# Designs tried in a protein design run: peptides against a protein of PDB entry 3WG5. Part 70

Target 1, 218 residues: chain A of PDB entry 3WG5
Amino acid sequence: LAKNIVYVAQIKGQITSYTYDQFDRYITIAEQDNAEAIIIELDTPGGRADAMMNIVQRIQQSKIPVIIYVYPPGASAASAGTYIALGSHLIAMAPGTSIGACRPILGYSQNGSIIEAPPKITNYFIAYIKSLAQESGRNATIAEEFITKDLSLTPEEALKYGVIEVVARDINELLKKSNGMKTKIPVNGRYVTLNFTNVEVRYLAPSFKDKLISYITD
Target 2, 218 residues: chain A of PDB entry 3WG5 as posed
Amino acid sequence: LAKNIVYVAQIKGQITSYTYDQFDRYITIAEQDNAEAIIIELDTPGGRADAMMNIVQRIQQSKIPVIIYVYPPGASAASAGTYIALGSHLIAMAPGTSIGACRPILGYSQNGSIIEAPPAITNYFIAYIKSLAQESGRNATIAEEFITKDLSLTPEEALKYGVIEVVARDINELLKKSNGMKTKIPVNGRYVTLNFTNVEVRYLAPSFKDKLISYITD

## One batch from the design tools (peptide; aimed at target 1 S79 G107)

Design b2_p23_1 (made by RFdiffusion4)
Pose (drawn by RFdiffusion4):
Structure b2_p23_1 (pose): chain A 218 residues (1-218), chain B 218 residues (1-218), chain P 23 residues (1-23)
Amino acid sequence: as target 2 above (218 residues)
Amino acid sequence: as target 2 above (218 residues)
Amino acid sequence: SVTGIFPILLAPVDPSKVTAAQE
């Protein structure tokens, strides 16, 4: 009961309804165990707007800070993952990862051709991504360009431009650098200082169902 | 005189990419065997827009008539399934089935809440559903109300209002009543008269991949 | 129960930009 606990979970692949269930399951475990924070290792090339919005909402309502960590090297928080990142308490990127490219689309034709959205829906997602950035004090100008210019950024660029808070190689380095940082959004109405000294790290294994479903969608 | 081959397939559940694959696989089989028609027993609560548009497109390119049959009793062709029906060569409904209810939403939230669709998406789907109805000679005024009023119809109401062509209890009654009917959209440029005199019915089983995906869904 | 239409997906228009960022 007198421990400082950080949960680490993994989320890979297309952001879907099932991805929401994962976020909710992991975050719920951390909440019920009074964790200082949960670190989500995120690698997503794309996903659905409805599941992305539900995840952002679940993060906003989280009783503990949610740290989105674009990891491992070569991972991306592209498309839906970018909104999830902008909608969270702290963003960390591992070296060689990517963030951005969030243009909303109606989807893919028989060809694999891109089916673009009506111009106004692009404006809707611009307003939504600007809102997430402003609510978290992040660079909304660059966030808008994730859509309008299909802008993508490396870790160092994302840090310089004020989109993320940490560049870290691993969980330990993430804990060291983010220790003492305020969350970019509140936890239950209050901006919180992260206490990662003398912390127990607990890894949450993805279930059989997680790995299988992810593989199939792949 | 001649022996006419009719294929029958079942398509159930949410409309997704796998559903497009089912439509493509069943239709290709019927085309290669020079079938008079393929009948799809459709039961769907809704699904994704891109897959629905890809299915409508696949049906437009079909070298043989595609008959959408809302079957069994209790089934529906709601939301995305309505567009598939309106985009097909002939629509049949079994007693106690439903069609319509197509108001687009960005999706569902955590607590039963619904994420509203911006007006541009709504107007986009109004134009699209009116277009499918106009191209097939079906009631565009009522088709709009599938969206603007979330209108749903019984089979008897759907026939009366000119949205569908046939009300049938089974495959036997469907072939009998639809024999001699012109298709509502062309097959390769010409509107085909359906010849169901002297008919061999062939049932297509769902593949291993089809069954696995649906068991996981159940 | 009707689940509705799910109209919007999110994906990189130019995936090469994501690859470039990764490199």

Design b2_p23_1_s1 (made by RFdiffusion4, then SolubleMPNN; from b2_p23_1, 12 letters changed)
Fold by OpenDDE base, seed 2:
Structure b2_p23_1_s1 (fold): chain B 218 residues (1-218), chain C 218 residues (1-218), chain A 23 residues (1-23)
Amino acid sequence: as target 1 above (218 residues)
Amino acid sequence: as target 1 above (218 residues)
Amino acid sequence: MNIGIEPIELAPVNPKRVEEARA
C-alpha cells in the first residue's frame, strides 16, 4: 500500500512576516503532495503579533493537518509561538521545552524595560487567545492566564492542563503517540483522524532565503 | 582492545555566541572520532540567554555523551552555566566550586545595579529550567529555586539535592566515579551507560580564535 | 506590537555571593 507522507519542517527564531512565508511555503508543499500531515518543529521566543495572526489563519486554512511540535529539547513556543500552537490541529512538545508567556507588549524602552501594552490591547489578545483555545477544545482558562499571569508551562504541565495533546521525545514517538488522534480543529470542515501507521517522513529543508534571514535575525 | 577516547576541553568566561562556537567545535570533534564522551571543564559567571539556549540544544543534539564538569576548584557554573549543565548528559563538580544563581536580568545600569527582568521573562526561564531538570531526572524544585531564591549550591549540596551526579577532584576521579553511570538524557534516543574502564584521555586545545576572544571578553 | 521575549541576559553572579555559597 502506498505510504502516506508526513512532512517535517523547522521554523526557528522570531515570528515575522518572513516566518509567515516559511509557514506558507511548507504547508503549500505538503498540501500539493496530499500529505497525511505536516509537522512543524517550532522554536521561537515570540515576535510580531500581526505576523502571528496571519500564520494562525494560514494554518487554519490548511488542506491538511498542521502539527506544531515544540522541538528540540530546550526550544520554546513562547508568546507568539503559543498562539500559533493553539491555532493548530495538534500540539506536541518535547521534554525540556516550554510554552506560554503571552502578554503583549509595545516594545522595549531604551533602558531595556518592557513598554506595557494598554489594557485595550491586552484585552483584545485575551479574547483572541481564549477563542483559539475554545475552538481547539483546549484549556481556555490557562490560555488566558498565559497573558494575565504571564504563565509558562513545561510539557508535562501543558499536557496535564489540557493545553497540548502530546509529549514526545522525537518524530517517531510523536507519530506513534498521535496516531489515531483527531485533529483539534477541522481540516476542510472535518475533524480528521491522523493515520501514522505506515508513513514516510520527508524533511523539508529551509530555502536559501530562509537560511539567510534566519542568520540575520538570530 | 582499542581504547575508547574521552575528550576533555575547557570553556571559560562569559557565555556568548562565541561560546556556542566553542561547544559546537569541541562536540563535533568528539563526535567525528566516535569518542566515548566529551568532558567540558566549565567555568562561567553566566552570560547571554540566547547563546545559552543554543548551547543546550547543541549538547542535546550530540551524538555522544557530553559531561559538564565544573572545574577547577574555585570555578563556577553560575547562571547560564547552570542551565547548560542541567541540559547535559552528566554533571560533575570539583570541590570548591559552585552552581546556581539563575535569575534572568535585562542587564546592568550605569551604576552597576542589576536591571531586573520582568515577571514574564522570569516565568519563562522558570519553566525552561524546570523542564531541563525534569527531562534529565534532576531536582526540578531546586532548579526553580535557582531563579526564585537566587540559590547557589556547593558540590556536596548539589549532589545531596539531586542536581548533579558526581563530585570529583580531577578528571581521573571523575572517570572512575562516572564509570557505569547512565546518561541523564538520551544520546541518539537511548540512555547510554558510560564506559570509562579503558579510556585514553585526549585534551582539546582552544583554537587561536578561542584564545583571542576569551582574552577580549575576560 | 510585539509578542515576544527579546534579548535577555542571565546575569553573572556577584563574586561575593559565589564565595558565600562555597563557605
Scores: peptide ipSAE 0.033, ipTM 0.280, DockQ to the pose 0.230
OpenDDE base, seeds 1, 3, 4, 5: peptide ipSAE 0.019, 0.033, 0.031, 0.031; ipTM 0.267, 0.306, 0.279, 0.208; seeds 1, 3, 5 fail the geometry check

Design b2_p23_1_s2 (made by RFdiffusion4, then SolubleMPNN; from b2_p23_1, 8 letters changed)
Fold by OpenDDE base, seed 2:
Structure b2_p23_1_s2 (fold): chain B 218 residues (1-218), chain C 218 residues (1-218), chain A 23 residues (1-23)
Amino acid sequence: as target 1 above (218 residues)
Amino acid sequence: as target 1 above (218 residues)
Amino acid sequence: SNVGIEPIELAPVDPSRVEAARA
């Protein structure tokens, strides 16, 4: 009897090429075990746009539903994290988390000031984030405003505005609330109805490499 | 019985002279096999204008229809990619992709700021992109705005405005939707009606050289 | 015609150079 497994993994910190490797590894493990889904507990201030776009693609190519869960309370899916969330099969947020602030920048000057992205880049990411929202049946107007207004939302606001699907305090509440929901994007070309009845929750720990790189980038 | 073959190949990354070589190789293979068409899954942030113009010419000289498919979700036909698409026989986009942002630049300064192209160059590319749109019966006003406003569009917008012909989630949907469509530019001096009935899809993998160069440019 | 197009980068929105800003 194929055990209905849900994997849970944590991704924390800046979005980099290493973060892509983490996503890829975790999703691959869950795919190999034919998991019902993987939940990624995400806490990120943002990061590199290239890595973000690759992560979005990896999620979209997943053989199983990828649920982005902004967790724990106090966590954020800021900037790149919002894009990742909008590219995922389901978004959940814990109370006391945030999502948004998606304006692209070129980086930071020596004095710590933001180097603004030129309109070309900003417009590109506006189109990109809107497309992610539209594809997932989420609020594309708010997605645009995540850039144009640097909007950040609470879970309650994000739910209200149709940016996210679930507000949940923990994994158990998330599983309960998301049970029977359809994925917001296809899995293998089909919208999947999530079935979290009698699931085994398996936690994926960071690899040694994951821990080491987290340690180096902190 | 001449197998109705459709080739599919991926081109990802910056548009360079190497990208031209990829296009040329893939199209040549498909031409040699008298394929019904080749679909190029394109994901590009842009690149060199010279390479782009050469690619456009190579597409225009193709003995078979060349379909540019902005794929997968999250991919873009940005800048040079838009020109390439507008120069092709058919444009398709997956949901969650983008097209546009075509303003030419001279490059990036040491601080990461864009070095703007002089008006002469900008005007040249305005004329060029408008000509591509006009030749293909696509929206030349929007093509101009891809430069003048650095406009980027979602697939739905691009379809609505008559920039692209198809929104498709995958190759199968693309084939289904584009079946019976006429090419937007001639193939061997004739507008071709695409016939994707009972086609064999053949995937062209990147050559070793293609993989190596992708690795070096990343 | 060698339009001496200085390497006109049709600016790759090089997402690698774009930091989606740290909040």
Scores: peptide ipSAE 0.037, ipTM 0.366, DockQ to the pose 0.136
OpenDDE base, seeds 1, 3, 4, 5: peptide ipSAE 0.036, 0.023, 0.037, 0.023; ipTM 0.338, 0.442, 0.395, 0.281; seed 3 fails the geometry check

Design b2_p23_1_s3 (made by RFdiffusion4, then SolubleMPNN; from b2_p23_1, 10 letters changed)
Fold by OpenDDE base, seed 3:
Structure b2_p23_1_s3 (fold): chain B 218 residues (1-218), chain C 218 residues (1-218), chain A 23 residues (1-23)
Amino acid sequence: as target 1 above (218 residues)
Amino acid sequence: as target 1 above (218 residues)
Amino acid sequence: SNVGIEPIRLAPVNPARVAAARA
């Protein structure tokens, strides 16, 4: 019986246009192979709102389920990472990871102080993050508080509050726990039931370009 | 005889992840219709390097020629816009537009002063922009100087120095002048000769989302 | 005044911006 393939790829560092390219490449590979799903091991302190929105859209357009997995322990889906997660078909977190801190900023001053975004921008992202939460059936109130209170949650809290779907230590536990779950958003117009029975896990290596950009952004 | 379709879409403002979404959407529409090309009317002061790199990659992956047209008069392909242009199949500029000013920055200080990128980042983008120029058979020395000197060029200078391929006042002149030109980078592994004989021009309207984001980023 | 579309960063990452020439 042809084993259903699950791809796993890592995305680490700042959310940038290059991060979008990584998402696009990884999802495209998984789509081409008609994979059961792709799991993105995400570790990001945040990044660019534009890149984030593109990534969300790319995930939403995926022909296969995209699982965001905040991994390994010590990783975060901070800021942009939270938006990406909330835009995905399933969110998992490893123990010892975090999600949240979603307040938009314009940047950092010379002294390292945050340059605040004007209320117009903040309100836009509040509406946006709430939309992502609502569309995915996740906690829109907490999603708003990720911005208004710059809230960060543990995996256990995020699960408890209905922000995420799975807490898992590793890929095997993730596959086991997410097996039989429905995607939180549709795939090709349908909510898909994940089938991780007798799957082959394939790791996607970063391209040479991916390695180079990661090296430059780290 | 089925008229070859050329799509025209406008992208204005900062290069963001949303700008990537616009590029992706526009190119996808044109690909789906097997258009002869898409012309992107670009007016940008610059933006996010990550979004820019994603856009470049999306252009490079296009199944159809993507023409960057710096338009209308008074528009610019500044910073990120220059990189995007250099990553495209053909660059056109309207009279009274500009291209260049490609130095990476970390942001702006409270007093409006530029926060400089460290040499590591600057050198990365020098290598990157030179790569784009070399791959497209464009002036890599000038591409470097877009960063090292923060150089900006007129359309006439850019044409003279081999940075761009066409100076055109409008879409009709662009189609006329670019007809029979080869793409500066391959499409599906082949350099394509543009055929704008007896074409139908179709304008792509910004989506509601595009309008909203433009309104928020403006 | 064209609010120079500074790339909105979602904190904490200081993404390198390819300088938007703010006019």
Scores: peptide ipSAE 0.228, ipTM 0.443, DockQ to the pose 0.163; fails the geometry check
OpenDDE base, seeds 1, 2, 4, 5: peptide ipSAE 0.166, 0.036, 0.023, 0.035; ipTM 0.403, 0.325, 0.289, 0.277; seeds 1, 2, 4, 5 fail the geometry check

Design b2_p23_1_s4 (made by RFdiffusion4, then SolubleMPNN; from b2_p23_1, 11 letters changed)
Fold by OpenDDE base, seed 3:
Structure b2_p23_1_s4 (fold): chain B 218 residues (1-218), chain C 218 residues (1-218), chain A 23 residues (1-23)
Amino acid sequence: as target 1 above (218 residues)
Amino acid sequence: as target 1 above (218 residues)
Amino acid sequence: MNIGIEPIRLAPVNPERVEAARA
């Protein structure tokens, strides 16, 4: 019986237009191979709202389940990363990771101080993050508080409050725990039950371009 | 008599956080050498609003005049580039360039269609671009229309309407025409009269990092 | 330092639109 394929890819660093290209490439590969799912190991301090929105849209248009896995320990899905997670088919976190801190800013001043977003922008993103939570059946109140209180949660708290679906130490534990779960948003208009009973895990390497950009931005 | 130094640097492509670093580096070099001015040859289709705002702030904090020169022929100061120009001490354009098209967007959809900014965001940037125009004594009505009508202007039109200060074919013509002009915004709290009567033009090369990023983003 | 959601892209004018405005 042909093993179902689960792809695993890593996305680390700031959310940018290039991060969109990484998501698109990775999801497209997994779609082409009719994978059971793709797991994106996400570690981001945040980044661009535009890139984030495009990534969310790309995830929602995926022909396969996209699982956001905040990994490894010490990683975060901060700011833009939280929105991406909330827009995905399933969220997992490793112990020692964090999610939240979603207050929009306009940028950083020369002195490194935050340039605050006007209330109009803040309110827009409150509505947006709540919509992502509601559409995925996740805690919209906490999603709002990620902005209004700049709240950050542990995996255990996020699970408890119904923000995420899985706490797992590694890919094998994630596959075990998420097996039989339904996606929190539709895949091609249908909620999919994940089947990880007989899977091959296939890692996607960063492209040469990915490696080069990471080298330059580090 | 020691020649006054005018630095010339090029910034081409999308306005990003890296573009901010380029502006910061170039302006810092020129400040350290107590240059008479720095001319930034700008060719951009636009980019990130956050990076744009940070760049504008960096320009306004400059210890020397920062001249934005839309160059060469065929270049544009589109979208974010217009804001940067309006935030600068002097704007010049070469014949065959353009300025404007400042409507904010949230990004591009997967199909390449524009994701429209909500009215709240559009109105914020209308206020912002008008403030830049007003502070620099430039045409605030046209600045607004860069957004509301997605207006783009030729150098001749932009000069006619009081959006820019100089139309020049090259650096030498720019220096000649701008000599004796006052900066449109203060330098260290004072409007500076540009003195280009006995200047050395010094070109800043892109850093190795600049070259590498350009290579990757092209 | 959590990098805030860097907001609004000012649309890169599609080079094609800039070219179309020049044509």
Scores: peptide ipSAE 0.041, ipTM 0.382, DockQ to the pose 0.591
OpenDDE base, seeds 1, 2, 4, 5: peptide ipSAE 0.028, 0.054, 0.059, 0.060; ipTM 0.300, 0.355, 0.367, 0.387; seeds 1, 2, 4, 5 fail the geometry check

Design b2_p23_2 (made by RFdiffusion4)
Pose (drawn by RFdiffusion4):
Structure b2_p23_2 (pose): chain A 218 residues (1-218), chain B 218 residues (1-218), chain P 23 residues (1-23)
Amino acid sequence: as target 2 above (218 residues)
Amino acid sequence: as target 2 above (218 residues)
Amino acid sequence: TTMASGAIFPILIAGSAMTTTPP
């Protein structure tokens, strides 16, 4: 009961309804165990707007900070993952990862051709991504360009431009650098200082169902 | 005189990419065997827009008539399934089935809440559903109300209002009543008269991949 | 006849990640 606990979970692949269930399951475990924070290792090339919005909402309502960590090297928080990142308490990127490219689309034709959205819906997602950035004090100008210019950024660029808070190789380095940082959004109405000194790290294994479903969608 | 071959397939659940694959697989089989028609027993609560549009497109390119049959009793062709029906050569409904209810939403939230669709998406789908109805000679005024009023219809109401062509209890009654009917959209440029005199019915089983995906869904 | 309800899921978000080249 007198411990400092950080949960680490993994989320890989398309952001879908099932991805929401994962976020909710992992975050719920951390909440019930009074964790200082949960670190989500995120690697997503794309996903659905509805599940992305539900995840952002679940993070906003989280009773503990949610740290989105674009990991491992070569991972991306592209498309839906970018909003999830902008909607969270802190963003960390591992070297060689990517963030951005969030243009909303109606989806994919028989060809694999891109089915664009009506111009106004593009404006809707611009307003939504600007809102997430402003609510978290992040660079909304660059966030808008994730859509309008299909902008994508490396870790160092994302840090310079004020989109993320940490560049870290691993969980230990992430804890060291983010220790003492304020969350970019509140936890239950209050901006919180992260205490990662003398912390117990607990890894949450993805379930059989997680790995299987992910593989199938792949 | 001649022996006419009719294929029957079942398509159930949410409309997704796997559903497009089912439509493509079952239709390709019927085309290669020079079938008179393929009948799809459709039961769907809704699904994704891109897959629905890809299915409508696949039906438009079909070299043989595609008859959408809302079957069994209790089934519905709601939301995305309505567009598939309106985009097909002939629509049949079994007693006690439903069609309509197509108001687009961005999706569902955590607590029963619904994420609203911006007006542009709504107007986009109004134009699209009116277009499918106009191209097939079905009631565009009522089709709009599937969206603007979330209108849902019984089979008897759907026939009366000119949205569908046949009300049938089974495959036997469907072939009997639809024999001699012209298709509502062309097959390769010409509106085909359906010949169901001297008919061999062939049932297509769902594949291993079909069954697995649906068991996981159940 | 029980009337149905439905939902369409119209928007997807696609990505295009960049390749990072270390100096």

Design b2_p23_2_s2 (made by RFdiffusion4, then SolubleMPNN; from b2_p23_2, 13 letters changed)
Fold by OpenDDE base, seed 3:
Structure b2_p23_2_s2 (fold): chain B 218 residues (1-218), chain C 218 residues (1-218), chain A 23 residues (1-23)
Amino acid sequence: as target 1 above (218 residues)
Amino acid sequence: as target 1 above (218 residues)
Amino acid sequence: TKLATGYIEPITLAGKPVVYVPP
């Protein structure tokens, strides 16, 4: 029987418009091949809110399941990464990773101090993150606290509190554990049961542009 | 039987004079074809108050029902978008969207801080937003709090509090749920019962100009 | 006077550095 394909791609670094382009490209490739799913290995300290929101939209518009996998150990889905994860079809974390710290800011002052967002903006993102959690059946209270308390969680805590679905050490364990799970949000209007029983894993390499931009931003 | 037409168009981004032109164009097309309604998929962080007020007027002058649909998931009807929604014939939201945060501001300072509107202006918009809510039979208290408390709501909250009429995952669900509902404000002096039993959905594409401006503003 | 209702400035969502604790 022809093996179903699962794509794996990596997105690392700050969330920007370029990160959106990466998500779009990767998901598009996987869609074109009618992949069973795409796994995005995510490692981000955060980034732009606008880009984040666009990425969430792109994920939720995907014709295939998009799994956000906070990977490798030591990685984080910090700030914008948490929103992206909460907007996805399934969240996994490797041991030794983290999620949370979602308080919006206006930037950094000349002295490196955080310029706080006004209540209007903070409240907007509280509503936004709660909506993502609620839609996905994840812990909306914790989602709110990612902002209001600058909360960060370990994978085990995140799983325990119902923020994520899987803790997995590697792609193989992720596939094994997520096999038979339903997506936390719909794909084309339907909750999809993930089928990873007979799959070929294909890795998507960064484009030359992706490599260059990553190099410049790092 | 000849199918009644429902138009669907998307308006995304900041509310500006150009956004007004988009609304006007889309509604005009739908009017010309005697559509049963037009659904505007709205995703906006807000924008200009003057443009917003003009858009509200244009909607309320429509010869056909205008449904504001906060869509897709992750979208918002923030600030100006809330006013527009409250001025429309029916409000729907997709899960994972938000509405609210309506406090008027004069702009941003050089350091990125909000320049607050004086009480006179704030009070004007409180009265304005309350009037929109009252005229549409929506929650005027919450409408006021969108300004006074910078409140933002999830779709479920907005529905619960009587701010919106429908929570729907997609256009098909929206049509199904809104079928038989009366418009919240009059069309040509009459409250219209929406009839979506046998409709053809037609999507209005952005004009070349729309695409160009969207591209430049992104 | 240009009145705005909404967010005009780019908003940043910055996370705190996460410390990896190896098993």
Scores: peptide ipSAE 0.101, ipTM 0.356, DockQ to the pose 0.213
OpenDDE base, seeds 1, 2, 4, 5: peptide ipSAE 0.045, 0.028, 0.030, 0.080; ipTM 0.309, 0.298, 0.291, 0.344; seeds 4, 5 fail the geometry check

Design b2_p23_2_s3 (made by RFdiffusion4, then SolubleMPNN; from b2_p23_2, 14 letters changed)
Fold by OpenDDE base, seed 5:
Structure b2_p23_2_s3 (fold): chain B 218 residues (1-218), chain C 218 residues (1-218), chain A 23 residues (1-23)
Amino acid sequence: as target 1 above (218 residues)
Amino acid sequence: as target 1 above (218 residues)
Amino acid sequence: TKLATGYIEPIELAGKPVKYVPK
């Protein structure tokens, strides 16, 4: 019986145009191999909004389910990471991780202080994050509060409030808990029921370029 | 039975003089081929007001219906994109998109802060956006609030408030839902009933120049 | 005066302090 393949890849650090390239590469590999899903182990403090939006689009255009997994313990899907998660087919978090803090900024001043985004930008991202939540059947009120209250949640809170679908300690527990779940958004126009019975897990290594850019941006 | 042709083209990124050239090229192709309509898949954060106004005029002068489709999911018709949409024959949005945030600015300061437009400019654009809404039979109150409150809407809200005409997941659903609708503004002095029974969809690829400018402006 | 509607500059979504990346 041909084993269904689940890919696992890591994305760590700031969300940039290069992070888009990582998502695109990883998803493309998984699509080409007709994987059952790809799990992206995400650990990000945030990053660029443009790159984030492009990543969300790439996820939503995926021919296979994309699972965002906030991992390992101590990781976060902060800011841009929350948007990416909300744009995905399934969100999981490991214990000891966090999600939220989505208020947009214009950047950092030379002294490291935040340059506040004007209300126009804030309202744009409120609408955007709400739309992601609504489309995925996740809590749009909390999604808004990720901006308006700069809210951050634990995995248990995020699950309780309907922001995420799974709390899992590792990939095996994630596969077990998400088996039989429907994707929160369509894959190729259809909601897919995940089938993680009898899967082979394949880890995608970061490319040399991935390693180099991670090194430069860190 | 000669198949009616519907063209589909993409416009992404900042609204500039080059974006006008894209609109003009796409609409001209569709006009020359006597298409039933052209659908413009729009994803923009906004841009230049002068280019926006020229685009609106080009749409209003079209010999065929121009449908603005905020697409794909995660895209926006922000600011200038909203004006363009309001100036078009039909507006559609995909789930997970946004529209609004239309307050004019003079630009950004060196520190990234917004340079506010003087009241005279703001009032000009309030009048302009209201006129676009009124001419198209769309919600002029909300159009004003896109400026005065810097409001942004989800597709469902925009539909509910009478800003847009269709929420559709893809081109096929858009064609199906918009079939038999009247254009919101005249085509060659007449309101046209869209006929999407038995159409051929033709995609217009971006020109090499389109790709290059997208690359430079990103 | 170039009148703009929308966002011209890259917006950041930083929930945690990140290293300043010069624009």
Scores: peptide ipSAE 0.144, ipTM 0.385, DockQ to the pose 0.212
OpenDDE base, seeds 1, 2, 3, 4: peptide ipSAE 0.028, 0.080, 0.141, 0.031; ipTM 0.274, 0.325, 0.387, 0.303; seeds 1, 4 fail the geometry check

